# Ledger of designs, part 25: peptides against a protein of PDB entry 5A53

Target 1, 230 residues: chain A of PDB entry 5A53
Amino acid sequence: LVENVKQALFIPGQSCNKNLHDIMVDLSALKKPDMKRFNRKNDIHPFEDMSPLEFFSEKNDCSLMVLMTSSKKRKNNMTFIRTFGYKIYDMIELMVADNFKLLSDFKKLTFTVGLKPMFTFQGAAFDTHPVYKQIKSLFLDFFRGESTDLQDVAGLQHVISMTIQGDFQDGEPLPNVLFRVYKLKSYKSDQGGKRLPRIELVEIGPRLDFKIGRIHTPSPDMVTEAHKKP

## One batch from the design tools (peptide)

Design b1_p16_2 (made by RFdiffusion4)
Fold by OpenDDE base, seed 4:
Structure b1_p16_2 (fold): chain B 230 residues (1-230), chain A 16 residues (1-16)
Amino acid sequence: as target 1 above (230 residues)
Amino acid sequence: MKEAIFFDELDDYYLK
């Protein structure tokens, strides 16, 4: 079953700034060619009214959306939205910390557009804690390319790493999620006449530390419908 | 090598 690749729509909010725009450009580059971007700012408040996002989802045939907003309380905020049947499934605010790095901050490496990244998740909470489970699900869904049975290992060029920044207990603020992107470089090591392929990970950016904000969870009914295999 | 800046500018659907 070839699952259709989910399309992403990037939406500048009214409060979108230059930093968020640059982050949007770099992050969306990883989603090419399955990405659309709006150029104009849209006055959308997803936690007050979700109807504009549902409208955009339907009109653009995008089941993934990212809204870029910034305020004093929620600086560099990327609201990630998923829809099911063009209705809001879930939302999560991920605020980018000021220590972000853009693609321009790294050595430019040529990469093939449209290759499916490998994911790595560091932190047990990605499998146990509801918020981090949602984040894991979201990013897997967001960057999931064509489900071809033949993931030719030969086609693996990128690794997306997501790390929970430290341990936490119940009632403590949720640690940030560290988003990192690496390119696999194959080196031919001439050690002792045996060409052993050496693989190195080279960070290519962007580098984003996400602070977790507000969350909208799916209704039980939508969860049931979304998990119904056709 | 010209970076194909695919400006896929979706100008179409903005909320006014």
Scores: peptide ipSAE 0.025, ipTM 0.549, DockQ to the pose 0.017
Fold by OpenDDE base, seed 3:
Structure b1_p16_2 (fold): chain B 230 residues (1-230), chain A 16 residues (1-16)
Amino acid sequence: as target 1 above (230 residues)
Amino acid sequence: MKEAIFFDELDDYYLK
């Protein structure tokens, strides 16, 4: 069963600013061609009323949404939403720290649209802690792209790295998640007449440090339905 | 009840 590629909708909230707009443009570029963006601000508060997002999910046939908002308490906030059957499955607030870098801050490299990224996750909590498990699941789901049968090394163009910033104990604030994007660069090194293939990772952006905010988890019934193979 | 005004106009940059 070739799972259909999930479509993403990027929504500027009423409090969306220039920085969030620029971040939205750069992050959404990684989701091309499976991405739509609204050009107008929408007054949506997903943790108060989810109905507008369910409406947009259905009308645009998008099972992934990202809402861009900013306030004093939740600065540079990207709310990631997943739907199942056009109903809210889960939500998570990820606030972008002020040290972000845009694609324009890096050397422009040619990029083939539609290639599946390789993911790397650094931090044991991605496999054990419920919040980080949700983040891992979300990003894998968001950027999975087309299942090309050619999982061939020849199709690997870029790596998305996600790192938990430090260790934490129970009851402590959850560390930030460091989001990094790299392009694989292959070059032939001429050392001693043997051409050894050398691969280097070149950061291409965007560079985002995510502070974790509010979370909505799916009901047990929705989990069961979403995992039912057709 | 603040009437939520929704705008579903998309950016012209549809990567079709």
Scores: peptide ipSAE 0.024, ipTM 0.533, DockQ to the pose 0.017; fails the geometry check
Fold by OpenDDE base, seed 1:
Structure b1_p16_2 (fold): chain B 230 residues (1-230), chain A 16 residues (1-16)
Amino acid sequence: as target 1 above (230 residues)
Amino acid sequence: MKEAIFFDELDDYYLK
């Protein structure tokens, strides 16, 4: 089943600032060509009223949305929203720490638009803890691109790494998720007649440390319906 | 107050 590539809509909220705008631009560049961005600020509060997001999902045919907001309590907040049938499926707030790096902070490397990234997840909680499972699911869903059976290994250009920053116990604050993007660089090593392809990972950005905020989990009914689609 | 849902015309359609 060729799953249609999910389209993403990036929405600047009313409190969107220059830093968030720049982060939005850089992160959304990784989702090209399957991305739309609004230029105007929209006063949306998804945890108060989800209706505007459902409206945007339907009108723009986007099942993925990212709302960019910033406040004293939730600085550099990226609210990731998924819809199913243009209804809110889940939401999660991921606040970008101040130590972020933009694409401009790295050596500019040419990349082919539309190549599917490989994901790596570091931390057992990505498979066991409900919040980190949601994050894993979200990012896989967000950047999965066209599920072509031809994982042309030859076409693998990017690696997205997501790491849980440290261990935690039940009841403790959830550690940040470290988001890193690497380009696979093949070098022809001329060493000793054996042209072993040397593959190096070069960080290309953006570099984002996500602090986890509020979450909205799907209803059991929506989970069931979402899994029924073959 | 009708929250003005500002539909940005998708400017990025023209950056071809």
Scores: peptide ipSAE 0.023, ipTM 0.537, DockQ to the pose 0.017
Fold by OpenDDE base, seed 5:
Order: structure tokens, then sequence, then C-alpha cells
Structure b1_p16_2 (fold): chain B 230 residues (1-230), chain A 16 residues (1-16)
């Protein structure tokens, strides 16, 4: 059963600014064609009332949502929301650090829309720590795209790299997650009479360092239901 | 349709 590609809805919050708008545009470009963007600001506070997001999920048939807000406490905040049956499954706040780079900050490269990214995760905590496991699951789910049997190896165009910024111990603040996007460039190198294909990674943006904020985790019952194969 | 979240089907997305 080919699961339908999850659709993403990008929502500017009331406090959405130009920087967040630009980040939203660039990040949503990676989700094309499976994304929608609202043009109007919406006064949504998901950790206070989730009902508006559930409403938008249902009305737009989007199981992925990103709310763009900015405050003094939560600057450049991207709240990533997943729904199951149009009910909130999980949420995580990822605040973009001020050192972000937009697509316009990188060399303009041709990009085929709709190709499935490959992911790399750097940091053992992505497999062991519940917060980083959620982040890993979220981004894989968010950018999975169409599962086409034929495109997996032959259609690899770009890599999304996610790195935990440094080691940490229990009780320490969670390190940022470094989000990087690379395009694969294949070169034929004539080194030593053997044409070995050389693959180079070229950063294409956006470049985002995510500070982890508030988290909503699903109930055990919802986890069980969400993992049931149809 | 309830969109299932299948973690196990995502293993092919990792650059090992």
Amino acid sequence: as target 1 above (230 residues)
Amino acid sequence: MKEAIFFDELDDYYLK
C-alpha cells in the first residue's frame, strides 16, 4: 500500500515576522509539491489551545503543520505539529538561531521538485533520547515524500543532515540540532585511468540551528493507533 | 484515512 504523501500546512502566527516568513518560504520549498501556506496571520497558541490546529488539519487535509511565531522568550519559533485522524499527535518547538542562512545566501543550483531526500543523523541521542528520537521521527515523516520503488538510488539529489551540537549529559540543557541541506554533485574523475564516480556534497540551504523548546508527546493509546498498519 | 506513522519504513532514508 503506497501511503499518501503527508501534506504540510505552514501557518504564520500573529507574531510572525519577515525572517520567519523567509524561513517558512525556504523550508516549505523543500516540501513542494506537498505543502500549503497560509498568507494571513493566525492567532494560535498551540500549548494553550490545540483546537484551532486540529480544525486546520481537518479542513486542509494536512497531517503536518508548522506554526511560525516569535516572542522575546521564543524567538524565531517553529512549532512542528503532527496530527493523527486530525487530532494532535505530537508537537515540538524548534527555535531558529539568529545565524540562519536562506537559500539566497547559497549558490543557486537547479533543483528537481518532489525528489525524496536522504537523511543523515549525527549523534547517538537520535536513537536513545526521547526528545531527539521525536525530532528524528518528525523530520523523517515530514520530508519522506513519495515512496517510489524506482527513485530511491537513481533519484538521490539531496541530503538533509541533522546534527546534535555537541555531547551532553543527563540534566544538562539539550544541545541544538543543526539542520543542513546538501545537493549531491556527481563528477567523473579521471584519476589514475579508472573513472571513479566522485560525489560531492554542496550546501544549498536553508541553514538552520534549532534550539529545542516545549514538547507535547502523544498518549500511549494514540501511539498504538498511529502505528497500526491500515 | 488515518495516516499511520511508520518509523520502520524510514530506514531506507538513512545514509549509513
Scores: peptide ipSAE 0.006, ipTM 0.388, DockQ to the pose 0.089; fails the geometry check

Design b1_p16_2_s1 (made by RFdiffusion4, then SolubleMPNN; from b1_p16_2, 8 letters changed)
Fold by OpenDDE base, seed 5:
Structure b1_p16_2_s1 (fold): chain B 230 residues (1-230), chain A 16 residues (1-16)
Amino acid sequence: as target 1 above (230 residues)
Amino acid sequence: LTKALFFEDIDSYYLK
């Protein structure tokens, strides 16, 4: 079953500012061509009322949404929403730290639009802790693109790296997730007559450090339905 | 006050 590529909708909230807009543009560029962006600000508060997001999911046929809001309490907040059957499946607030870098901050490298990124996750909590498991699932789902059987290494153009910033114990504040994007560059090294392919990772941006905010977890019933292969 | 929701669809014109 070739799962249809999940479409993403980027929604500026009422409090969306220039920085968030720029972040939105750069992050959404990685989701092209499977992305829509609203140009108008929408006054949406997903943790108070989810119905507007469900409406947008249905009307735009997007199972992925990102709401861009900013306040003193939740600066540069990207609320990532997934829907199933146009109903809210899960939500997570990821606030972009002020040290972010845009694509313009890096050397411009040409890349083919629509290539599936390889993901790397650094931190055991991505497999054990429920919040980081959700983040891992979300980003894999968000950027996975077309399910091609042959992830030929030959088609690997870029790597998305997600790192938990440091160790933490139970009851401690959850460390940030460091989001990095790299392009693979292959060099033919003529070292000693053996052409060893050298692969280098070059950061291309955006660079985002995500502070974890509020979370909405799916109902057990929705989990069961969402995991049913059609 | 029904807050106008703006969506990018062909039907966006009719929901205004």
Scores: peptide ipSAE 0.031, ipTM 0.612, DockQ to the pose 0.013
Fold by OpenDDE base, seed 1:
Structure b1_p16_2_s1 (fold): chain B 230 residues (1-230), chain A 16 residues (1-16)
Amino acid sequence: as target 1 above (230 residues)
Amino acid sequence: LTKALFFEDIDSYYLK
């Protein structure tokens, strides 16, 4: 079963600024060709009214959405939304810290459009804590691309690394998630007549540190329906 | 007030 590649829609909110626009452009480039972007600002408040997002999901046939907003309380906020049957499944606010780096801050490397990244997750909480489990699920779902049975290791060009920034206890603020993107470079090492392929990871950007904000979790009924393989 | 959800023209760059 070729699972249909999930399409992503990037939406600038009314409070979208230049930094968020640039972040949107760079992050969405990783989702090409399965990405749409709006150019006009939309006045959407997903935690107050979800209906506009459900409308956009249906009209654009996008099960993934990212809303770009910024306020004094929620600076550089990327609200990630997933829909199921064009209804809101889950939402999470991820605020980009000011130390972000764009693709332009790194050495320009040729990017092949449509290649599936490998993911690495660092932190036990990605498997145990509900919020980090949702983040892990979201990013895997967002970038899975075509499920080709052939893990063509030869086609692996990119690694996305997600790291929980430190340990935490119950009741403490949730640590940031560090988002990093690397390109795999193969070098022919001429060491000792045996050309051993050396693989190096080179950071290509963007570099994003995500502060976790508000969350909407799916209903148990929606979880059951979403896990029903057709 | 039905906020006119302005349909932006999706720059369908890749829907050739």
Scores: peptide ipSAE 0.030, ipTM 0.580, DockQ to the pose 0.018; fails the geometry check
Fold by OpenDDE base, seed 2:
Structure b1_p16_2_s1 (fold): chain B 230 residues (1-230), chain A 16 residues (1-16)
Amino acid sequence: as target 1 above (230 residues)
Amino acid sequence: LTKALFFEDIDSYYLK
């Protein structure tokens, strides 16, 4: 069963600022062509009322949403939402730290739209800790693209790296997740007649350090339904 | 007050 590519909707909240807008544009560029963006601000508070997001999910046929809001407590907040059957499955607030870099901060490299990124996850907690497991699941789901069995290595263009910033113990604040995007650059090395393909990773942006905020976990019933492969 | 949800102002890759 070829799963249909999940569509993403990027929604500026009422408190969306220029920085968030720019971050939204750059992050959403990685989701092209499977992305929609609203240009107008919408006064949505998903942790108070999820109904507007469910409405948008249904009306836009998007199972992925990102809401951009900013406040003193939750600066540069990207709320990532997943829906199942146009109902909220899970949500997570990821606040972008002020040290972010936009695509414009990096050397402009041409890339083919729609190529699947390879993911790398650094940190054991991505496999063990429920919050980081959710983040891992979310980003894999968000950027997975078309399920082609042929991971044509020839089609590998991007690497998305997600790193947990340091170790932590139970009860400590959860470390940030460092989001980095690299392009594979192939060089024809003419060294010694054997063209050994030299592959280099070049950071292309955006560079985002995510501080973890509020989380909504899926109901057990929705988990069961979402994992039912038809 | 049903806050007006602005669903029409979509900048989609497919709309260009």
Scores: peptide ipSAE 0.031, ipTM 0.621, DockQ to the pose 0.018
Fold by OpenDDE base, seed 4:
Structure b1_p16_2_s1 (fold): chain B 230 residues (1-230), chain A 16 residues (1-16)
Amino acid sequence: as target 1 above (230 residues)
Amino acid sequence: LTKALFFEDIDSYYLK
């Protein structure tokens, strides 16, 4: 079964700044061509009223949304929203730390738009902790592209790496999630007259350290319905 | 004050 690629809508909030705009541009580039961006700021507060996002989901036929906001309490905040049947499924705030790097900070490499990335997840909590499970599910859903039965290994160019920054215990603040993007570079190394293919990972950006903020989880009924639909 | 929703101010990359 070929699943339809989920479309993403990037929304500047009222408090969107230059840094968030630049981050939005760079992160959304990884979602091309399945991405739309608003040019104008929208006064949306999803944890107060979700109805504007449901409206945007329906009107733009986007099941993925990212709201860009910034405040003293929630600096460089990217609210990731998923919808199911144009209703809010889940939301998570991911605040970008100040040490971010843009695509312009890395060596410009040619890339093909629309290639399916490979994912790597570092940290056991991605499989056990509910918040990190949601993050894993979200990013897989966001960037996985077309679901084809045939993994064209020959078309693999990008790796998205997500790492939980350090160990944590119950009741401790949740560690940041380190988001990294790499390009696979193949080169032939002549060692002893044999050309051995070598693969190197070259970071291409953006580099984002996500601090976890507020979360909205789906109702049990919506989870059941979302799992029933292919 | 109905918060103006600007869904018309869209830059779609499907057309590029």
Scores: peptide ipSAE 0.034, ipTM 0.610, DockQ to the pose 0.018; fails the geometry check

Design b1_p16_2_s2 (made by RFdiffusion4, then SolubleMPNN; from b1_p16_2, 8 letters changed)
Fold by OpenDDE base, seed 2:
Structure b1_p16_2_s2 (fold): chain B 230 residues (1-230), chain A 16 residues (1-16)
Amino acid sequence: as target 1 above (230 residues)
Amino acid sequence: LRKALFFSDLPEYYLK
């Protein structure tokens, strides 16, 4: 069973600012070619009315959406939405901290469009805590791309690292998730006639620290339906 | 065509 590549739609909200626009451009570049961006601002409030997002999902055939909004309470807010059958499956608000770095802040490295990133997750809560499990699932799903039979190591150019910022106990505020992107750089080492490849990780951006906001979780029935293989 | 959201925990994306 080969799953179709999920398409992402990036939507500027009415309150979208320059910083969010720049972040949107950089993050969406990692999702090319399976990405659409709206150029116009849309007045969407997904936690009040989800219907406009379901409409956009269906109209654009995008099962992934990112809404860019900003307010005093929710600054630099990226709402990640997934749909199943063009109905809202889950949503999560991830607010980008002010210390963000854009691709332009790093050394420009050429990358091939459409290559799948590898993921690393740092923090036990990614496997145990419901919110971090959702984040892990979301980002894996978001960047999954085309299923290629060959783990062409040659095709692995990017590593996305997601780290929970520190330990936390029950009842404490959820730590931020540190989003980092690295490129694998291969060097030919001439050591003693055997060319051993040296691989280095170079940060390429964007660098985003996500503060967790509001969450919408799917119903158990929707989970069951979404996991049913035809 | 109901696009199934198969959230396969694709172990293939984990750098172990």
Scores: peptide ipSAE 0.023, ipTM 0.574, DockQ to the pose 0.080
Fold by OpenDDE base, seed 1:
Structure b1_p16_2_s2 (fold): chain B 230 residues (1-230), chain A 16 residues (1-16)
Amino acid sequence: as target 1 above (230 residues)
Amino acid sequence: LRKALFFSDLPEYYLK
């Protein structure tokens, strides 16, 4: 069973500002060509009423959605939503810290649209803590792209690094997740007549530090249904 | 309209 590439819909909320718009543009560029963006602001409050998102999921055939909102309490908030059968599966608020960097802040590098990123996850909690497990699952799902049997390592262009910022104990606020994007550059190193391919990682942006906000988790029944192989 | 399913193990691409 080959899963179809999941399409992402980026939705500016009513409180979407220029910074959020720019972040949206840059992050969505990594999801091209499997991305749609709304040009108009939509008044959506997903933790109050999920019905508009389910409608948009179905109407646009997008199982991934990102709602861009900003308030005093939740500044630069990206709500990531996944649907199963056009019903809400899970949601997570990820607020972008003010220290963000856009693609324009980095050296412009030519990149091929549609290449799959590799992921690196730093922090044991990505495998043990339910919230960070959800984040890991979300980003892997979001950027998975086309299932090709051929891991054409030669076609690998990008690495997305996700790091939990520091240690934490139970009951403490969850550390931020540091989102970094790197391009692999291959250099022909002529060292002693042996051309060894040298691979360097160059940060290309965007650079986002995510503060974790509200979360919606699927019911056990919904998890079971979503994992059923047809 | 194809339902997006979560049944596939997400390929974890680890840098070796």
Scores: peptide ipSAE 0.023, ipTM 0.586, DockQ to the pose 0.074
Fold by OpenDDE base, seed 5:
Structure b1_p16_2_s2 (fold): chain B 230 residues (1-230), chain A 16 residues (1-16)
Amino acid sequence: as target 1 above (230 residues)
Amino acid sequence: LRKALFFSDLPEYYLK
C-alpha cells in the first residue's frame, strides 16, 4: 500500500508578520512540491473553532496545515495541524524563538527538491513523553515525502535534526525543541592511502527553536480509524 | 479515499 504524499497548506493568520512569512516561505520550501500557501491572511483561531481548518483541508485536499500567528502571549506561533478524513486529528503550537535563522543566513547550497530527508531525534522523551511523541510523529509525517523503494543512499541529501533542549523532570516546563536542517556533503579524503568517504553535515537552515504551546490530541476512536489499513 | 495516517517506520538514521 503506497500512501499518497501528504500535501501541506500554509495559512497566514491575521496576525502573521514579516518574520513569520519568511519562516513560512523557508519551511514550505522544504515541503516542495507538496505544499500550498495562501497569500491572504485568514482570521483563524483553531483552539476556539476548528471548522475553518477542516473546510480548508477538504477544499484544498491538504491533510497537513500550518497556521502562522503572532501575539504577545504566543509570539511567532506555528500551529501544526493534521487532519484525517478532513477532520482535525491533532494540533500543536510551536512558537519560534527570536534567535531563528533563515535560509538566507546560511551558505546557499543547491539541493534537489523533493528528496526525502533523514531524521534524527535527540532526547529520550521523543519515545516516552506524549507531547514529544506527538512532535516526532508530526515531523516524520510532515516531511516523509514519497515512499521511493529506491532508498538510494546517494539520494539522501538532507538531515532534519530535532533535539530536546536539556533534561526535564515531571512538572517542569517542557524544554524547547531545536529544529536544524543539514545537507550531507561527501568528500573523498585521501587520509593514509585509503580513500575513506568523509561525510560532513552542513547546516542549510532554517534554524528554529520551538517553544511548545497548546496541544490537541485525537480521540481514541479517531486514532483507531486513522490506523486502519484500507 | 480516507488517507490513513500510516506511521511507516521512517528509517531513523541515528547518526552516532
Scores: peptide ipSAE 0.025, ipTM 0.616, DockQ to the pose 0.086
Fold by OpenDDE base, seed 3:
Structure b1_p16_2_s2 (fold): chain B 230 residues (1-230), chain A 16 residues (1-16)
Amino acid sequence: as target 1 above (230 residues)
Amino acid sequence: LRKALFFSDLPEYYLK
């Protein structure tokens, strides 16, 4: 069963500012060509009323959405939404810390559009804790791209690294998730006539530290329906 | 523990 590539819709909320717009542009560039962006602000409050997002999902045929909002309580907030049958499946608020870096803050490297990223996850909680499991699932789903049977090694250019910032105990605030993007750079080393390929990871951006906010989880019935193979 | 997760580890989420 080959799943279709999920399309992402980036939506500036009414409180979207310049920083969030820039972050939106840079993050959405990693999702090209499977991405749409709205140019107009939309007054959407997904944790109060989900109906506008369901409408946009259906109207734009996008099963992934990112809403950009900012308030005093939820500064630089990226709400990631997934739909199933154009109904809300899950949502998570990820607030970008002020120490973010844009693509323009890094050395410009040749970027090929449409290449699949590799993923690395650092932190045991990505496999055990329900919130971090949702984050892991979300980002893998978000950047999966086309299902190709042949992993052409030539198509592996980018690594997305996600790290839980430190250890935590039950009842403690959830640590931030550090989002980093790297490009694989191959160097020809001429050491003593043997060409040993050297591969280095070069950070390309954006650099985002995510603070976890509110979460919506699917009902058990929706989980069952979403996991049914046709 | 650096777990490289390939797409094979994606939860089966089928959009109907």
Scores: peptide ipSAE 0.013, ipTM 0.490, DockQ to the pose 0.061; fails the geometry check

